# Peptides against a protein of PDB entry 5HDT: the designs that were tried, part 139

Target 1, 163 residues: chain A of PDB entry 5HDT
Amino acid sequence: MVVKTFMDMDQDSEEEKELYLNLALHLASDFFLKHPDKDVRLLVACCLADIFRIYAPEAPYTSPDKLKDIFMFITRQLKGLEDTKSPQFNRYFYLLENIAWVKSYNICFELEDSNEIFTQLYRTLFSVINNGHNQKVHMHMVDLMSSIICEGDTVSQELLDTV
Target 2, 163 residues: chain A of PDB entry 5HDT as posed
Amino acid sequence: MVVKTFMDMDQDSEEEKELYLNLALHLASDFFLKHPDKDVRLLVACCLADIFRIYAPEAPHTSPDKLKDIFMFITRQLKGLEDTKSPQFNRYFYLLENIAWVKSYNICFELEDSNEIFTQLYRTLFSVINNGHNQKVHMHMVDLMSSIICEGDTVSQELLDTV

## One batch from the design tools (peptide; made by RFdiffusion4, then SolubleMPNN)

Design b2_p26_7_s1 (from b2_p26_7, 10 letters changed)
Fold by OpenDDE base, seed 5:
Structure b2_p26_7_s1 (fold): chain B 163 residues (1-163), chain A 26 residues (1-26)
Amino acid sequence: as target 1 above (163 residues)
Amino acid sequence: SSAKVLTEEEKKELKKRNEEYLEKLE
C-alpha cells in the first residue's frame, strides 16, 4: 500500500526518500490526478501531502506548472470535508491536518499563480467550514488560512475580498 | 516561504497520529 509507505517515512530518512522518489513523481502524473475514482483521488491527495511533509522544505516536483496542478488538485479534495458523516471523513481530516501542520501551501509563494491557488483554497475552506465540524477541524482550517496571510509578503485585493 | 521541517517532538507526535490512523485501516 502506497499510502502506508509514505506515512511511515521520516523527514530525515535520506535513504528512504531517495528510494521512493520515483514513486512520488509518478503519483503526480495525470493518471492519478485525473483518476475517475473519487476514493482513489483522496488516497492520492493523502500521499501527496505526506510527500510534501517528507521532502520539506523543498518539494521533489521541480515544475511550477506541476506544483500548481498538485495544489489545485489537493484543494479540490478538501471539499470532501463537507460531509462529516462520510466513511471517508477520517482520510479528509488526515489530509487537512497534514497540510495545515506542515504548512505545505507555503511552497506556493514561489509560484507565479500563487494568488489563484490561495483564492481557490480560501473559497473551498469557507464553503465547508462550520458544517458540523469539531474543534480540531476548525483549528486546522483557521491555522491554514491565517498562516498564509501572516507569512505572505503581499496579499492581493481579491484574496482580501475572499476573507 | 517554504514547508515546515518538523522538530523532534513534532515528529514524535505525528508518528503517534500516523500509527493510530494506520491501526484503523488494518
Scores: peptide ipSAE 0.194, ipTM 0.766, DockQ to the pose 0.820
Fold by OpenDDE base, seed 3:
Structure b2_p26_7_s1 (fold): chain B 163 residues (1-163), chain A 26 residues (1-26)
Amino acid sequence: as target 1 above (163 residues)
Amino acid sequence: SSAKVLTEEEKKELKKRNEEYLEKLE
C-alpha cells in the first residue's frame, strides 16, 4: 500500500526517495484526491503529508496546479478535527501534527494562488477549533497559522480579514 | 519560504507517531 510505503520511508534515504517518486506522483492523482470514500481520503492526506516531510524542503510535484489541488485537498480533510470523539481523530491529529512540524504549507508561497490556499486553511482551522481540543492540538493549529503569517512575504487583505 | 527539514529529534517523534498510526490502520 502506498500509504504504508511513505510512512515507513526514511527521509534521509535519497535512494528511496528516488525509487518511490512515481508512487508519490500517482498518489496525487484525481483518483485519490477525489476518492468517494472519506476514510480513504484521510489516508491519502496523511500519506501526502509524509511525502512533503520526506521530500522537504521541496515537493516532488512540479505542477503548480497539482500542488494547489493537494493543499486544498489536505485543507478539506482538516475539517475532521472538529470531532474529538471520532474514531479517526487520531489520524486527523497525525495529519495536523505532521503539517505543522514540517511547515509543508510554506511550499505554497511559490504558488500564484497561495493566498487562496492560506485563506481556506485559516477558515477551516477556525471552524474546527473548540475548547474540547487538548493543548497539543491547539499548539499545532497556532503554530501552523503563525508560521504562515511570520514567514509570508505578502498576505492578501482577504487572508488578514479571515484571521 | 520552504518546508522544513526536520531535526533528528523531530524525525524520531514523527516516526513514533507514524508507527502508532500504522498500528491503528491494521
Scores: peptide ipSAE 0.353, ipTM 0.831, DockQ to the pose 0.712
Fold by OpenDDE base, seed 2:
Structure b2_p26_7_s1 (fold): chain B 163 residues (1-163), chain A 26 residues (1-26)
Amino acid sequence: as target 1 above (163 residues)
Amino acid sequence: SSAKVLTEEEKKELKKRNEEYLEKLE
């Protein structure tokens, strides 16, 4: 399973990183990002999160446009956190936890459209956050947002209005 | 700014979490 492969991969395993580079690139293709199956998209998002973890501090994706597409894609998947009773909630939690721990979105600071990405992220998180979420979910959401604010040089007015 | 390279402690914790996740998937 591709998902398991990336989940078990270490950041310091250079041999494996090189071996699966092409697979990582393939997972970011439109075929997967625009896959019609919601569950498949969630799995793809989790894999992408793992890829960001594995290849940190830099993503293997060289195209700024591709990176934007990926993070916008991941952001859309985070909407699934709204339903805590969903059978897929644990996978959404996994996605959130990994992104928060790795601070994956910090890669976006190098992108011209970083403000758009962060704005969409914050809008999404605030739209799904509720009292039904446990403390860990809240913690990861706060950590994710705080890291972006603290490390960002400038924040758009639109983002400030969202927060 | 960049993504974080996890410490050894964080790696261990994440692996533990991943194992739990995988067990649930199986």
Scores: peptide ipSAE 0.222, ipTM 0.785, DockQ to the pose 0.821
Fold by OpenDDE base, seed 1:
Structure b2_p26_7_s1 (fold): chain B 163 residues (1-163), chain A 26 residues (1-26)
Amino acid sequence: as target 1 above (163 residues)
Amino acid sequence: SSAKVLTEEEKKELKKRNEEYLEKLE
């Protein structure tokens, strides 16, 4: 199973990273990003988050268009944080915690459409954040948004209007 | 800016959560 493979992989193992590079590339294919099953898409998102963790500080994806697709995809999955009572909530929390700690969205600063990606991320987070979330969820959301604002050298008017 | 290489403490905590996550999937 692809998800288990990356979740169990050691970030410090260069040999394993090289071995599963092709697998990481296949996971970002349209087949997985556009999968009709919501639960499968969540698992794919978690696996992609682990890929960014393992290959940090650089992503194994060389195509800017592919990177954009991936981060827009991950952003869409974060909508699942809305329902705190869902049995899948812990998986959405894992996704949030991972991308917040790894600062994976910082890869987007190299993309020409970075402002679009960040705007969609902020809109999504603001749409799901509520008082029902525990302190850890709030902390990760704030950390994620603050890091992007503090490290960004250019901010579009659209993004400024969002915050 | 780039993605962050996790600290040893972060790696340990995230790995623990990974294991818990996988157990629930089984």
Scores: peptide ipSAE 0.359, ipTM 0.838, DockQ to the pose 0.706

Design b2_p26_7_s2 (from b2_p26_7, 15 letters changed)
Fold by OpenDDE base, seed 1:
Structure b2_p26_7_s2 (fold): chain B 163 residues (1-163), chain A 26 residues (1-26)
Amino acid sequence: as target 1 above (163 residues)
Amino acid sequence: SAPKVFSEEEKEEYKKWRKEYYEKLK
């Protein structure tokens, strides 16, 4: 129910964005980010991806530490892309395509630990890429990484060397 | 390098994609 609510919301839905702002904040709590159920964490990640989409180019989260936690959390969820035959693969695909299209990770450039976040993202993506992925999955992975490299002004040489 | 604000065309594309995703969930 909550998942679908954010999925169906548009960026210009100003009234709804205001209405569900508190819910967006609650979904980023440690309770959800550290939820013991893997499937719940995936749902939370998808909701967070939608929240970044809806509130773009900004995010409702004002704490740099919270933003870091969220993106590290999302990055960990992307590991689920490795199994193309998983019943949850479509939801992992949704997560990938969403964040690639929205360029959600680009908000991390304002964070002190941006290079750490991007490094973990690259390592995760490279670890899950396999021949079982279709062209769209590969495309989104490349788009996600390329956007950060090409549009980033603060990407370190160290990060580039890891690619 | 900021997160993307969708154009009207992109909004429609995303809605289409969303619809396709929903169908896969059924």
Scores: peptide ipSAE 0.433, ipTM 0.884, DockQ to the pose 0.859
Fold by OpenDDE base, seed 2:
Structure b2_p26_7_s2 (fold): chain B 163 residues (1-163), chain A 26 residues (1-26)
Amino acid sequence: as target 1 above (163 residues)
Amino acid sequence: SAPKVFSEEEKEEYKKWRKEYYEKLK
């Protein structure tokens, strides 16, 4: 229900954005980020991805520490892309395509711990990328990585050394 | 350097993509 609500919401839906703002904040709580159920965490990640889409170019989360936690959380969920035969693969694909299209990780450039976030993202993507993925998955992975490299001079060298 | 604000054309493209995604979930 909550997942569909945010998926169907547009960026220019100002009244709805205001109405569901508190719910968006609640979804970033430790209760959801540290939820023991893997499928629940995936749904939460998809909601958070849509929240970044809806509230672009900004995010409703004002705490740098909270933003770090969220993106580290989303990064961890991307590990699910490794199994193309999983029943949840299409949802993992949605997560990847969303964050690549929206460029949600660009918020991290303003964070003090941006290097840590981007390093973990690259490590995760390279750990799951394989020949079993179709061309679209590969394209979104490359698009996500290239957008970070192009906009982060100091980050780029460290990322290249990490890979 | 910031998350994307969709143009009107991109909004329509997203809606199409979302529809395709929903069909895959069925």
Scores: peptide ipSAE 0.504, ipTM 0.902, DockQ to the pose 0.816
Fold by OpenDDE base, seed 5:
Structure b2_p26_7_s2 (fold): chain B 163 residues (1-163), chain A 26 residues (1-26)
Amino acid sequence: as target 1 above (163 residues)
Amino acid sequence: SAPKVFSEEEKEEYKKWRKEYYEKLK
């Protein structure tokens, strides 16, 4: 089980990180990012989140275009947070908590299209925030958005206007 | 600004959280 493999892997698991590196790279392929099954895409997003965790502070994806694709992909998956009663909500919650905890989006600061990525992230989060979310979900959403603004050296006015 | 490298304490906290997540999936 690929999802469990990356989920159970630690940042200091050097041997495993090397062993599954090629799999991590393959998971970022268009085959998975554009998979027709919504549940599969969610699982892929969770795997990618764990990959950013275990390979922190860097990522195995070196192409700026690929990194942009991945984070835009993850952002799209976060729309699933809107329905707290969905049977897949716990997986969406995992995705949110992971990326907020790890601060994976911080990789995007070095990308040319960082403002686009962050803008889409904020728009997505604000679109799904509702009173049905528990305090932890709200906390992670706020933490994710606030940390990007506070830690970013250059934040566009457009991004600030979105918040 | 980079993704977080976990301290030893944070590693343990994450493992605990992961375990709780597994229980929710069952």
Scores: peptide ipSAE 0.500, ipTM 0.900, DockQ to the pose 0.855
Fold by OpenDDE base, seed 3:
Structure b2_p26_7_s2 (fold): chain B 163 residues (1-163), chain A 26 residues (1-26)
Amino acid sequence: as target 1 above (163 residues)
Amino acid sequence: SAPKVFSEEEKEEYKKWRKEYYEKLK
């Protein structure tokens, strides 16, 4: 129910955005980010991706530490893209396409630990890319990485070595 | 380089994509 609520919400739905703001904040709590159920964590990641979409270009999470935790969390979920035959692959695909389309990770440019976040993202994406992925999956992965490279002022040597 | 604000066309495209996604979940 919660997943569908955010999934179907538009960016200009100001009244709904206000109504569900507290729920959005609660979804970023450690209770959900560290939930023991892997499928629940995936659903949480999808909700968070939709929250970033809905509130773009801003985010309701104002704490840099919280934003870092969220994006590191989302990055960890992207590991699930490795198995195209997984029953949850469609949700992983939704997560990937959403964050690539919205360019949600661009929020991280303002974070002190942006380099760490981007490095982990690239390493994760490169680790899961395989020939089983269709063209759309590959396209979104490339778009996600290219956007960060092109829009970033500076890239660490470690990140350059990864690319 | 901020996250994207969708145009009306992009909103419709995203809604279409969501519909396709729902079908895949079945």
Scores: peptide ipSAE 0.416, ipTM 0.877, DockQ to the pose 0.833

Design b2_p26_7_s3 (from b2_p26_7, 11 letters changed)
Fold by OpenDDE base, seed 4:
Structure b2_p26_7_s3 (fold): chain B 163 residues (1-163), chain A 26 residues (1-26)
Amino acid sequence: as target 1 above (163 residues)
Amino acid sequence: SSAKVLTEEEKEELKKLRKEYYEKLK
């Protein structure tokens, strides 16, 4: 129910955002982030991306640790982009497109472990990029990476080495 | 799907607010 709800969501009014707060918090629980089903995790990631889209530039999550967990979780899901022939590829594409367009990772800049998050993102993206990806996929991947580089005040040496 | 791209103003405000908030939580 939660998954379907967020997948159908669009930009909401402030009042409507409040209605989804509990669902947003529930979606970020360990139950969903550590769900054993890979397809469920993908859907959760898509919903989380939608949440960030709707709440941008804010997020309904107040815990820095929770935010880190979420973005590390989303990053892990992006590994699914590697197989372009997967029946779930379209959803992985949706995830990528969303977070790239919204620039959802911008929230991470103020997190203490931002460098870790960005490093993992870069590593993941570089690991999944292949010749089977179309121009749009490549564009979104580049957008994610370039945005962080350009907007980040400080970049760790490790991140620089990754790029 | 529709998406909201953060404006420079929004990003700056976000950074300001988040920085203050997270520093207080330390």
Scores: peptide ipSAE 0.021, ipTM 0.456, DockQ to the pose 0.091
Fold by OpenDDE base, seed 5:
Structure b2_p26_7_s3 (fold): chain B 163 residues (1-163), chain A 26 residues (1-26)
Amino acid sequence: as target 1 above (163 residues)
Amino acid sequence: SSAKVLTEEEKEELKKLRKEYYEKLK
């Protein structure tokens, strides 16, 4: 997997990464992933994206089911990109920029349900993309989708139909 | 600030999380 460091910042040392482990695990709990407040979920998604940036190309999560839950969760948050006039749009932009730059979703290639995750991601991105988005937003969306297609050796027909 | 829909327990958990996040990551 080809992974880039977000904003060309150096990744944390192994010792520093250990300090984030408890936080990473806490963020992935049902308490936060299923929180009823939309703004809380967005904040959680941004924190999770930073965790993936720090631990790239690996993740501090050992359970494939948990990883699936996290990426499906992040995908759902990306729906907030639709309204460019939202007070929280800057955080949605941060989320998109981060996961696109780091290529965070590429971790999902190791999951049995990767096709489901990528399909949902593509559907979500195509549903929210509009002419109100600036060039950078469009670029990040395209980069994210293209990276997944290029990295994968095989792509399901369903995914190809989505693109 | 905390969201209006948050319980006291949730507010404290979020406050703790944000504090840890900003202190350790930035």
Scores: peptide ipSAE 0.026, ipTM 0.485, DockQ to the pose 0.027
Fold by OpenDDE base, seed 3:
Structure b2_p26_7_s3 (fold): chain B 163 residues (1-163), chain A 26 residues (1-26)
Amino acid sequence: as target 1 above (163 residues)
Amino acid sequence: SSAKVLTEEEKEELKKLRKEYYEKLK
């Protein structure tokens, strides 16, 4: 195993960002975000989550509208967490774990419609959370929601009513 | 945020996801 210097790591990071840029832009197209296959949408969401992890705390997307669409899309995919016995549950878990760890949704604070995004996220999480979820799932959900509450300057009344 | 660099395993997983995605699109 080759020991990488700071410069090497930085170069690798930049190369990685460039490598995934085209993928990021491609996956964010309406064609994929509105794909009729649920499994395809889940795969797209996981890839997008990893892209956000790579670029965090920034995003490779320049359009606020596109960012909103992406996070609303990811939020919709989280509905799949409801069925813990689903063959795809592990992938839904990965999605949740990733976005919670990275705090991916914090990018949304700079968006005009941040409150809408967070409200939909909370509604979705509370709609799918159940006693069948293990401690790890609960922890990630709590971490995700708590991060938004603690770091957000404003929280909509609708969100407060949901909690 | 607490972003981390992708491990080699994670990169491979991402490649697999991409492959599965494109194969399913066809």
Scores: peptide ipSAE 0.058, ipTM 0.652, DockQ to the pose 0.107; fails the geometry check
Fold by OpenDDE base, seed 2:
Structure b2_p26_7_s3 (fold): chain B 163 residues (1-163), chain A 26 residues (1-26)
Amino acid sequence: as target 1 above (163 residues)
Amino acid sequence: SSAKVLTEEEKEELKKLRKEYYEKLK
């Protein structure tokens, strides 16, 4: 795996990883990823982010298609960062902070559709970023984007143009 | 877009800054 984290010491033990395996598989099901309730989808995204934090630098998912679906799903949830006055903003903030800290998206470098995933991520982040966000939000967004650029061996020109 | 291809030196500097930031969050 090409993903690198700065919180390796804080990651869960192997015993804890075993506990989350079943949960990880269930949360990645279409039932949750396509859940009709927006708040449920946000919660699912946060849980998935936590799972990636626990398993970093590895992932409990072996299917590239499933990983793509998950990260596209998480990316869609990040749209909720736009409204800083939303009652759910704190949870959106948690999602952003987590994936930025863990460098969760760096797992996607091993996927054939990595450029699509990163492009959608960058488009989403630049779509929601605004002057109403506090400094921490801006820092996490910048950190997330810069991490992908720095760690990626092959970043498409399209992605660079999107930023 | 303000994004550009970073030099190796710039990448290392960013990594250093990120490391420092993450350490402060611990």
Scores: peptide ipSAE 0.020, ipTM 0.416, DockQ to the pose 0.056; fails the geometry check

Design b2_p26_7_s4 (from b2_p26_7, 14 letters changed)
Fold by OpenDDE base, seed 1:
Structure b2_p26_7_s4 (fold): chain B 163 residues (1-163), chain A 26 residues (1-26)
Amino acid sequence: as target 1 above (163 residues)
Amino acid sequence: SGPKVFSEEEKEEYKKRVKEFYEKLK
């Protein structure tokens, strides 16, 4: 994977580019990924999702382990989709819509632990999907899962077929 | 294949959203 540095960003001053890179690194720190507050973690997940959108098709993170941690973190937050009446549901919806539309998980195919990431994602989605979700939620879940299946290699597709 | 690539104009909107959410984290 090609890491996009602050100098690769268009339409920004050098100072602004540096600020966004630093922000991306800050939000991916253990401080936020392991934050004890559930609402804080949700906000962090939304920020990280937007960061992947901004830097796509690359990412500002050089460490494969860090990328794994981030996507496993985002996956854990998706559990909040099960409560459709939660005051935070709109933000969970935003997270789902983002990752489905951007196809941010597709950068994980280059990671050694991609199978683990996708397995956890599918398990999480199937655990929270229910009849209480509206058509848009179901659509995004289907789009997210299908895009990974369609773009996965033989090994990845075989794994997903058994999940 | 791969992640969707947005225009620079569209990215400005999402940069703003990141800032908004980050301000709530302070």
Scores: peptide ipSAE 0.653, ipTM 0.960, DockQ to the pose 0.287
Fold by OpenDDE base, seed 5:
Structure b2_p26_7_s4 (fold): chain B 163 residues (1-163), chain A 26 residues (1-26)
Amino acid sequence: as target 1 above (163 residues)
Amino acid sequence: SGPKVFSEEEKEEYKKRVKEFYEKLK
């Protein structure tokens, strides 16, 4: 797994480099991943999604276990897409749009437990997909699933049968 | 074949968004 820190990126100052690196690590801490407030967890998920976008195709997290925890965490937040009338729906939409556009879950192919992560993602998406969602939501969900399936060399038939 | 790679200019916008979200967490 290739890891790239903010210190290795082109940034305006050393102070900024240290700030964003610390922020990335702080947001991925158990304090936030296991936070009891649902709205806090959603904000954290959005931040983490943007962090992956910034560091793509690498990640600032060196631990495979931490990466697994993060993506399982993000997956759990996607359940909030089920209520289109929620005040937080726009933020859930942002999360979906981000991970679909960035294809951030494709980092998981390098993880030993990738099948578990993808299985949980698909189960979650299928549980919330409904005709009440607009076309954009449907498109992002399809794009997200397709981006993973298109990695045909690494996706097992067993995973496809489970979904 | 992996995640999409954005330009440095685009990444700057997303860094700003992270900071904005983080401020809301306080």
Scores: peptide ipSAE 0.653, ipTM 0.960, DockQ to the pose 0.302
Fold by OpenDDE base, seed 3:
Structure b2_p26_7_s4 (fold): chain B 163 residues (1-163), chain A 26 residues (1-26)
Amino acid sequence: as target 1 above (163 residues)
Amino acid sequence: SGPKVFSEEEKEEYKKRVKEFYEKLK
């Protein structure tokens, strides 16, 4: 697998690269992850999802604990998919579509607490999945879960049993 | 085989989106 680091991005000036990295770090701060406004947290989640898309297959975050916090945060936001009539549903859909297409959760396999992250993801998805969701939502949910199962030799049967 | 890797051109679009969303967060 070709690892493309932040410094390997050659389209941006060095100054722009540094500024964008700082933005990525800022968005992952406790200020945003623990923000009391639900709509703010959703926007943050969408930004973080795009950040993972930009830096895939790596991430600009060097701390495993921070990565865990981010993915647990994104997982919590997915609960908003339950209400299809919400004005913010389209943004929740964007979040789901992004993480499913990018397969960003797959970087969690390198984390010590990967099983916890995946368990919470599966539980969350199954808690919000509904017959009222359109086919695209269902497909993204299935794609997201199946990608993790198929990728993971690190995915234990115990994890699957807890879901 | 891990996350999907996008082209640099595609990444530029998403970089722009992040900045746009960030402006809404202010």
Scores: peptide ipSAE 0.652, ipTM 0.960, DockQ to the pose 0.266
Fold by OpenDDE base, seed 4:
Structure b2_p26_7_s4 (fold): chain B 163 residues (1-163), chain A 26 residues (1-26)
Amino acid sequence: as target 1 above (163 residues)
Amino acid sequence: SGPKVFSEEEKEEYKKRVKEFYEKLK
């Protein structure tokens, strides 16, 4: 076999990412974002979260409005964390763990409406926090919020007041 | 700052997971 150079490896990586571009666009369509089944929306959110992980530090979406819609969508799905006994809780946990570890929301700082996105995220997280959550859930929630506060240069006073 | 950047090896796991989730959507 031919030994690949670093340049070859980088090229292969970019080509592999291209395989998911159409899927990324498909998953971000209104068909999925506005799907009536909450379990479907959760799966979509998990896919989108992983897509951001794969394409970080960039996103496969060129429209700021689409990016806003996606993160607002993901934020809405996090409401499912409120019921720790639900059959889908583990998948909600995956979503939380993913976005906290990846810090995917941090790409929103480039968006004009970043403060709105972060505000809704914080409000959602605080609304679902309960005593039934284990230490890991709490840790991810704190990590997610702390990352935005500490790394953001455009955090508004409104967001700070929400916390 | 930006999000965490993973290695290609790490990303392979997540690529597979996306496919797994998407198959459930079909």
Scores: peptide ipSAE 0.658, ipTM 0.960, DockQ to the pose 0.305

